# Peptides against a protein of PDB entry 6GMG: the designs that were tried, part 316

Target 1, 331 residues: chain A of PDB entry 6GMG
Amino acid sequence: DSDDRVTPPAEPLDRMPDPYRPSYGRAETVVNNYIRKWQQVYSHRDGRKQQMTEEQREWLSYGCVGVTWVNSGQYPTNRLAFASFDEDRFKNELKNGRPRSGETRAEFEGRVAKESFDEEKGFQRAREVASVMNRALENAHDESAYLDNLKKELANGNDALRNEDARSPFYSALRNTPSFKERNGGNHDPSRMKAVIYSKHFWSGQDRSSSADKRKYGDPDAFRPAPGTGLVDMSRDRNIPRSPTSPGEGFVNFDYGWFGAQTEADADKTVWTHGNHYHAPNGSLGAMHVYESKFRNWSEGYSDFDRGAYVITFIPKSWNTAPDKVKQGWP

## One batch from the design tools (peptide; made by RFdiffusion4, then SolubleMPNN)

Design b2_p25_4_s3 (from b2_p25_4, 16 letters changed)
Fold by OpenDDE base, seed 4:
Structure b2_p25_4_s3 (fold): chain B 331 residues (1-331), chain A 25 residues (1-25)
Amino acid sequence: as target 1 above (331 residues)
Amino acid sequence: SEEDAKKAYEQEKAALDKIKARLAA
């Protein structure tokens, strides 16, 4: 329940941020200060700074998803998601490994599955695909041209994505992006759009018809990437948290991290922006904080989650919410 | 399809209203 959620107040456009606080390799600040930074650095439309609107502030107030929401311009649909899973490692560990002391078989299998995902390779796959998409977008002035370019690029690279259905999230993602259709956005011109990336952490054991063990310890078979493409079927992700294993225990629904379109080749040096919870300055949760984390910090995740997906969406090139270079913290 | 996307968006937004996400750094 988010009844105590509050929309942060407007910040003057010319107000400079206060310094961020370092926290375990992250840069941290309160949400209002992030709004100040956002207005100075990320708010630009066609090169002009913009005050964060009430609507955008409201989106942001929802916490981790709010950061991705305000920067992508839409609530995450998570349809075009990528991951990397080491099947050989998984099989080998199940066969030759053993549960830890006090660990049940279900716990063991869930843990092994979680550990068989390679976050870096998943991220790299998403970046690879985003790059292909950006090339396809570059000189395409209608969707048909974009799709043709995309298919050609994939064929040239012998990428398995070329075999995806035309109605798949992969090919339909652009036309399903609201900002693509907006006059001040893409205006139905693919060349005015660019691919961007965010990440979602979530729980695999969301099937209520499955065993309690899977809901508590993870479903080893759920949300695996398809071989060759790396696509993850996210249709069964309903934001259901991990089931408690003891009385009083509770887990969070999800976490979102915004990457955008950074060009830093070293994954470890990329910056991920995320929030801790919805803004509730007068509630038990307190004020929302925004974190700018390096990839290592982001990809570590939390015990609340056993899956990580890297999702591609699109924003207008005129937006500066996904710059080539992101600087951690302030100044 | 656009219709599917819209439905998905509305569904997710509705779910968001009930979400209490809290993460520690």
Scores: peptide ipSAE 0.033, ipTM 0.660, DockQ to the pose 0.088
Fold by OpenDDE base, seed 3:
Structure b2_p25_4_s3 (fold): chain B 331 residues (1-331), chain A 25 residues (1-25)
Amino acid sequence: as target 1 above (331 residues)
Amino acid sequence: SEEDAKKAYEQEKAALDKIKARLAA
């Protein structure tokens, strides 16, 4: 019940977090404690710590999406999304594999499709593109310069993204970023912005006109990346959860994980920040918890989801919500 | 476009409160 959601109270700027540490690759703390950490580590604007505003706390209170929301400065639109899908593996497994005991054909196909996505390669593709964008942003003081730089970079790398339309999410992402236009943000200066990454987990079987089997077990053909670019058309993602396969079963609509702009080259060592649910301290769900997970912990996902996308957006360089290094927990 | 982004934001905002609890590990 959305009525149970509560905005976490303000935390004094000088209040240190209670200590917490990772266990089996994941650190966990209550949302209030995360706010304390956020203020100490991620709140900086132009090098100055900031108290998390009421608006930001309100955003954060929405759970997993709230973590990405508060750190990116905008609600995720998911327009510039990347993934990696092994078509050969998929075809081969469908041809030569067989359903498990008790597994339906539709369930088998859905599972095979899910397993044919490579989360690591998808993440790497997003990082590659983000790097290209960051180079294009450098010394570009207007959007035209940025776009020219971007095209040059893509041409130099023989990247298929160079063929995208000028109005595509790829080229329009910067100008559609509110913080780019803000006086204290980008101020319409691309060189003041940097590319950042977050991830979304969601369900493929969202087409209400499709078969019930696809809604229950996944649509093997849905939300595949385009060859060459790795772009995923997210236009059909309407946050529709998986359909129950048994009585009493229910699934969550989505999950979001914040990566930012970490420079750690080893994907397995990167940290992803996400939440469990909206903050409902007086409700049945309870207080919101924030997780800081290693890539393996994040990318494994849940049975609720059979797709993972890695999305690029932009934040001002003056923000510290996407530092080069992210640490789990608090000493 | 910015208008499209705004529409998407508004459409998805209704889904925000539908997030539920999930397993911690």
Scores: peptide ipSAE 0.059, ipTM 0.710, DockQ to the pose 0.108; fails the geometry check
Fold by OpenDDE base, seed 5:
Structure b2_p25_4_s3 (fold): chain B 331 residues (1-331), chain A 25 residues (1-25)
Amino acid sequence: as target 1 above (331 residues)
Amino acid sequence: SEEDAKKAYEQEKAALDKIKARLAA
């Protein structure tokens, strides 16, 4: 029940976190302890450690999305999303493959579609684009300069994104970022901003007008990236969970993982921060826990989801919520 | 903008309340 959600209390600024616990290859802790770590490591504004504000703690209390929310500074809009889909693999498997024992045709097609997505390549594409954007931001002191730089960078790389129109989420993302316009943020200066990445896991079968089978087993045609650009149209994502396939079965609506701007070249060594559910210490769900997972643990996802998107947004460079290096756990 | 963020939040507010517990994996 939403009424069970509680905002975690403030933690003293200088309170050190307790050690994280290992949990199936990831580091895990209760939300209160994450706040302690966050204050020590990620809270810095202009190099000064900050106490997590009540507003930030409230955002965080919403669970997995809360982790991304507090670190990105805004509720995820998911407009600039990337993925990688192997169309040839998909077609070939549909043509030459067959349903497993007990698997329906719809289930087979949904599974094949899911397996045709490459999470690592999707992540790589997002990182590539983020790098291009960061180069465009570096010395741009107004949005026009940023856009010009961006187009030049794309042209130099022969990137298909150069063909996107001016209204595309790709070009409009910066100006639609609240922190870009804030006086203590970007102050309308692109060079004060940097691109960051988070990931969303969600269900493809969200169309209520589609067949029940698609809602249960996935829509093979939904949320595919555009060829060349890798852009995913997220407009149809309304946070509708997978439909139950058996009595008593229930699925989660989404999952969010925060990557930020890590520079680790090996995707498998990157750390993803996420939460399990909203904070309900007095409710049935219990206290919120925060996980710091390696990419393999994050990208594996759950049966609740058959899509993974890697989303680019922006934060002020003065924030330390997206450092170059992220250490898993504590100490 | 902040307004845009708020709008996005309001549109998905119900979704936030439907997050379930999950096992660590």
Scores: peptide ipSAE 0.049, ipTM 0.733, DockQ to the pose 0.143; fails the geometry check
Fold by OpenDDE base, seed 1:
Structure b2_p25_4_s3 (fold): chain B 331 residues (1-331), chain A 25 residues (1-25)
Amino acid sequence: as target 1 above (331 residues)
Amino acid sequence: SEEDAKKAYEQEKAALDKIKARLAA
């Protein structure tokens, strides 16, 4: 119910957060308290702490996507997405495995496909590509220099991304980033930008022209990464939730998690920030809560989703929304 | 392309308020 959504009020710039609440290995807090933390830790522009603007608070109020929105500076377009799929595992399990008791063939195939995605390898691929991009950005003062550097890096690593078309989201992502073009952002200088990562969970069975079974149990062939590159075609993702399998059952349309640019080498120790729903303090859903989860907690996802993608975008280096280290909770 | 990005933005923006409540578990 969109009519119940409310923009959180402004928080004083000097107000310290209340302690976060531990919950299932995560750190949890109400959205207003996250704003306080955000202002103390992530709000810095050119080293100066900033109050979260009304516009940013409005973005944040949309829930899980709002967390990614406020930290990336733009609504997620999800064009540069990566995943990892084990084709051999998938084929082997289909051949040698069998449906569980009470499980239909379609349900079995959907489950096997879901389990054939490796979230850790998908995340690793995105981090690898982000690192390559960051090296290409480092001393490039125009887009041409950036693209030349990028192609050189890819060639040196024998990366299949070198064969992508010039108009591919991979090569066009920087120029299509609003903050890159902004005077107070990148100002068209690639060396002022850095690559960042967020993740999206969604449902594979979104094609209304497909079978009902695929909409209920997943489409095993949908949203697979291209071999070699790991790129996922996200063009068919329309935020359509899983179809109910029983009367009264309902599923959520998507989930977003913000990673940024953490340098922690151990994936299991990385922190992912996400929200539970849009802010509705006077509605049935209640106030929005923000979670800071370890990778294990984030990547586990929900039964609402059978796909996960790791997406690369860009922010100005002058922003502190993607620091090298993220501390879970408060203090 | 920028046009594609805009289209994607508008498409997903229309679904922003459709997210349901989640539990931490």
Scores: peptide ipSAE 0.043, ipTM 0.681, DockQ to the pose 0.110

Design b2_p25_5_s1 (from b2_p25_5, 16 letters changed)
Fold by OpenDDE base, seed 5:
Structure b2_p25_5_s1 (fold): chain B 331 residues (1-331), chain A 25 residues (1-25)
Amino acid sequence: as target 1 above (331 residues)
Amino acid sequence: SMAEAKAIADAGYQQQLQALALNNS
């Protein structure tokens, strides 16, 4: 890894993007062209287009995390994360299944655990919770009102989240959002904010005190959602990549995908925006590319990762970085 | 933090995986 990262140059506000390139069911473009699209489609503050600032371009230049960063307005903290895990499937497969030919026991267990996660159900849970939060936000003009509304909504739905501690990321997420406190953002008014979703792919075997096998093949017990709530404790996620299983093998630390607040009911039709790597046009990695992928393409992930979490954060309603509808590619 | 950001798989690797996924669908 070298520090060859470059901040993409500014694009004129009225510059229209070039057509995206279709690539294996997703739309792809170079980062500079994404900036053009972003300015035309997502940059709006109070209905007015904005040029992507130098700071925003700097954030974006960091790659996959940069896409989520620029659209959410903050570096991902991943505190309010959801997933779905089929414990019965996991237990049954461990009991009745067997390692494949050449597969170690640890590799088998890691694989079974990975396969026991349901990305679609995890995403659906996050959407459900985001919807509840949005209802709680809608007419709340202070945090106390928001929290009261949230508790009432959860009680009405008999949701296990109602039993979460007041210090839980679930209840503290809004107050910990910088844009909520900003004068030109939420200005401490919950009704000016909306819940949005992004996804993170990462490796379960991050505990350096655990066995080498867990670091190589995954920790079957790590980063499971709590029953009933679907909450994932992300405190142990330190962006540590999978350990190599063979000489010369290497893995990356994470991937991020931006969903926002799309209203498309069919998960398979939702669009996820992500980047390949940091922008290094003069370096070995080359220019950063941005991808707009359907859920199938996003949720597929890579062998680098065995966990997928769907994270809720908040942005001001005045931002258009999370529109109801996202159109894949350009035009 | 900014220091936490890191590159993911290169374009070639990603394209290979994507192609395989489509072919197997």
Scores: peptide ipSAE 0.022, ipTM 0.678, DockQ to the pose 0.094
Fold by OpenDDE base, seed 4:
Structure b2_p25_5_s1 (fold): chain B 331 residues (1-331), chain A 25 residues (1-25)
Amino acid sequence: as target 1 above (331 residues)
Amino acid sequence: SMAEAKAIADAGYQQQLQALALNNS
């Protein structure tokens, strides 16, 4: 129950983290210890360590989304999302493949659709776009200059994103970022901002008017990226979990992983930070744990989800929540 | 709204994620 959620207590600014625990290729720790690490490594504003505020601790306490929330400074809107879908693979498998033993047609189609997404290519697309955006931000001192730069960059690369509407999430994302408007943030200066990436896992079968089969096994046609741009229309993502296939079965509504702005060229070496559930130390769920996972572990996902998106947002360059290098675990 | 965001965040039972991670290792 949401009533069991507790805000983690404050940690002294100078308190060092305890060692993280290795867990199946991941580094794991309790939320309070992550706060300690966060204060030592990620809390810096203008080069100065900061104690995680009560508000930030409250955001963090919400679990996986809380990790992205505290590091991005905003509850995820997921508007600027990218993925990669192999249409040819999908069509070929539907045509030439067959359901496994005991697998329904709907289950087969849902599985084939899920398998037709390429997480690595989706991530790469997001990184590519983030790089373009960062170049556009670098010398832009107002939004108009940023948009002009962005269009020029896209034109030079012959990128289909150049054809997006001015009101699209792609062009409006910066102006809709609260930290961009903050005095101690961007202060309406694009050159003070940088693009960052997080990932969301979710269920495709969220349409209540669709068939029960789609809600149980996935909607093969839902949340596909647009050709050329890789943009995913997230407007219908309402955080509805997968429907149970058997009595008593339940699924999680979403998972979030924070990447930030790591410069590691090898995707497999990138670190993704995420949480298991909201902090409920006195409840049945227990204390929240934070995981730092390699891309392979993150991108694998869970059966609860059949879609993954890589989302771009912005943070002030003065924040250190998205450093160039992220070290897994502690020390 | 922030209230809506909080409600959405609290709506997820995420213990299953941990269980699955253990099973996949």
Scores: peptide ipSAE 0.026, ipTM 0.713, DockQ to the pose 0.248; fails the geometry check
Fold by OpenDDE base, seed 3:
Formats: sequence, C-alpha cells, structure tokens
Structure b2_p25_5_s1 (fold): chain B 331 residues (1-331), chain A 25 residues (1-25)
Amino acid sequence: as target 1 above (331 residues)
Amino acid sequence: SMAEAKAIADAGYQQQLQALALNNS
C-alpha cells in the first residue's frame, strides 16, 4: 500500500464521460473519467445502472490491478493461467543464434525465452478454454453438473485438461470464486456465471535462490506452460520485480489487463483495459490514468516483464463488466 | 511518459488480499 494513494471521489450516476485522449494507439483518460464511463457502460447489475461504490473505487485506485479487481469483483489470484511457448524455436535459437553485440549469454537466453512465447496463441488458448467452460456452465444448476459437463466437453475435444486433478485450479476455480456463492451473484448456480479473461505481465526471474543473472535477465525455464494443457504454474509468482541491470534502474512488479468476455474473433481487435499506477493526485505520481489498448499494444508489454499469462476467472452473468463488445475510448 | 510510469501497491499487501480472497471462497 502507498501512503499517498487516494480513493477517487464518487461520480454522479448520470454524469457522462469526457472524451478519451489518444495515446500511442490507445485511448487514455483519468481515473475519475473512467469511473463515469464505467457507470454508464459496465456498472449494470441485472440490467440496472449502478454507481461505483466506495469499495469499488478503492479497489480501482490501486492502478493496473485495480481495473481488473473492480471488473472481476475480486483481487486477482491468477491460479488458472494459460500461455503458449514454442519449444522448438527456443532450442533452435539457443543452438544456432548468437548474442548481440554487448549482450551477455544470460541476457541472450532470457531474451530468446521471452521471444519464444506467443502471446496471441496464449490468449487464444485461454479463449478456447473459457468457451468450453461457458458451455459447461449452461444449464448446470449445481457444481457437480458443471464438472460433469466440463469433463464431457473436454473428452469430446480430446483436451489434455481432462486429465487434470480434481483439485487443479482448472476444476476448482468456480467453487473458489466468491461471487459464485453470493446470493446476488451465482447463488451456487453455475448457470448464472460466465468465464472471463484477464492478463498479467510479470517477471520470470523471481527465484531468490537462483543466479543474479536470472534475476536480471530472466529465467528461461520459469513459468512455461505445460504441454497439451497450456497451464502455467503461477505458484512461484510472488510479485517480485526484475532486478536492476544498472545503477538507478528500477522495475515494477506486474501489470494487469482486463479483457472480460469479448466475442471479437480477431485478437488484434480486442480491447484491453489497464491502469498506469495507483491514484495519487496530490503525490509525485499524479492521478491514475486508465488505458484501453488494442491487443497489440497490450501484449507488447514493458521491459519490466518477460512473461504474459492469460487468466480465467468467473463473474455473475448479471454483471455487465464483461460485455460481448467493448468500445475503445469515449464516445 | 506517464503512460509508462508504473507504480504498484506493496507486494506484501497484495499477497494479503489474495489470501483474503481465497479464504472467502
């Protein structure tokens, strides 16, 4: 927590947003204006527009994670994460490639590993799984029915996820979602829930027992997806930032982007919503800004991070925080 | 630019939030 973090004030329910500003292919606005948009577009519960509560505004004020937090209804646990890694490309580049001028071996290996992840394929895998889950949720009025449906769907597709343990995040994700159990949420009825997606960017070199080079340049072997399933073991992600490679250099520990449940088939046209930092209007960092980025802009990430995971969670269908179509900016 | 200037909340606090979320499930 930051001492200079401030909870944005309430916005009148009927206040319309000011126009967003273009920012390097993204749509950008200050957090207060995003709240206005959120109330107009995403706030609906059972079809009724809602004012963002103080609690929700407080969640939002935490920055990038706050955007995902307010829209998913819970702090991200990141347990059900997917990615795609090209092992053949990685091996080939390590064997036949060479470090760039001035690049250390460790830096080269870290870079090659980073470049061996396919963000688009990782995202598509998450979407595929989310679709399977959504089908399994349909007409399932208890968890047992949902799980049975899910297993059937996976069997039909010969999906390796069918072999996951019952305690796996894949099968336990729904029951571990607070809104699933809430009376005004799922009320323990899977058919009232839907799968949604967000993304986390983070650093691979988080193992303090590993070499300094891995902490500085990445751990090529860390946070790879399991073959067949695409699942990433996120248990070792402790929100540890990249280690500085030079004096005075500093990195942030993560970034979060909210996708929700957009139906746009073209990944490049999907919109990702994220924040730059916690809201500190009276501090050195200034007011929090919210960005709505196309997939290309989101997936590009920052040098702070060498991993991107696409995470599935659940929200009640009665919420409108994950609509089929997201419009970039305002109007 | 400000778009690239990121400052995230305390990692320890975030971990507590995660634990709380899991406990509520």
Scores: peptide ipSAE 0.022, ipTM 0.647, DockQ to the pose 0.054; fails the geometry check
Fold by OpenDDE base, seed 2:
Structure b2_p25_5_s1 (fold): chain B 331 residues (1-331), chain A 25 residues (1-25)
Amino acid sequence: as target 1 above (331 residues)
Amino acid sequence: SMAEAKAIADAGYQQQLQALALNNS
């Protein structure tokens, strides 16, 4: 019950974090200690540390989505999402494979679909696109210049995204970013913005009009990337969790991981920041914990989810929530 | 398990937040 959610108290600006602890191959800490780290490392606006505001602390308190929320400056809309799906593998496994012992046909198909996604390739696609966008942003002082630069970059790379409609999430993402329009943000100047990445894990079987089997075991056809572009239509993602397969079983609706704009070329060395649950220090769930995970730990996900998307959004360059280098844990 | 410990805000409320974000864009 979200009624016991509490906004973490303010932390003094100069308070240093306590050391993180290992947890499942990740660096883990309580939310208040993450706030301390955030203020020391990520809070900077125009080079000056900032105390996390009450509003930002409230956003953070919502758990995994809160980490992405506070660092991106807006609740995730997930409109510009990328993934990679091996269609040939999927077809071949369906044709030549068979259900495991005790596995239903629907469960088999759902599992095969899940396994046909490549998280690393999906992440790399998002990074590729973000790089193109950043080049387009660099010297563009109005949206028209940005869009023209994008088209040129895409044409140069023979990227299928060049064929997207002008109203697509790809071309409209910048103009639909609140911080782009803010005076102290982008101030309508693309060159003041940069592309950043976060990831969402979610369940494919969300269609209430589909079979119960799809809701329990996944919808093999749902949330596949478009060929060539890698774009995922996220319009049908309504934050509906996996349906229970047995009495007493329950699943979480989503997980979010913040990557930002790290420049580490090796995907396996990138750091993803996420939370476990909403902050309820006086409730049954307890205090919220924040995790900093390597890509392998993040991309593994949970049985609650059978889809992973890598989403591009934008933040002002004056923010330090997406630095080139992220250090796991503390110190 | 860690997965079992995860609990996020109500899905309906989060949908409202998403809608609000889109409307403000």
Scores: peptide ipSAE 0.022, ipTM 0.645, DockQ to the pose 0.056

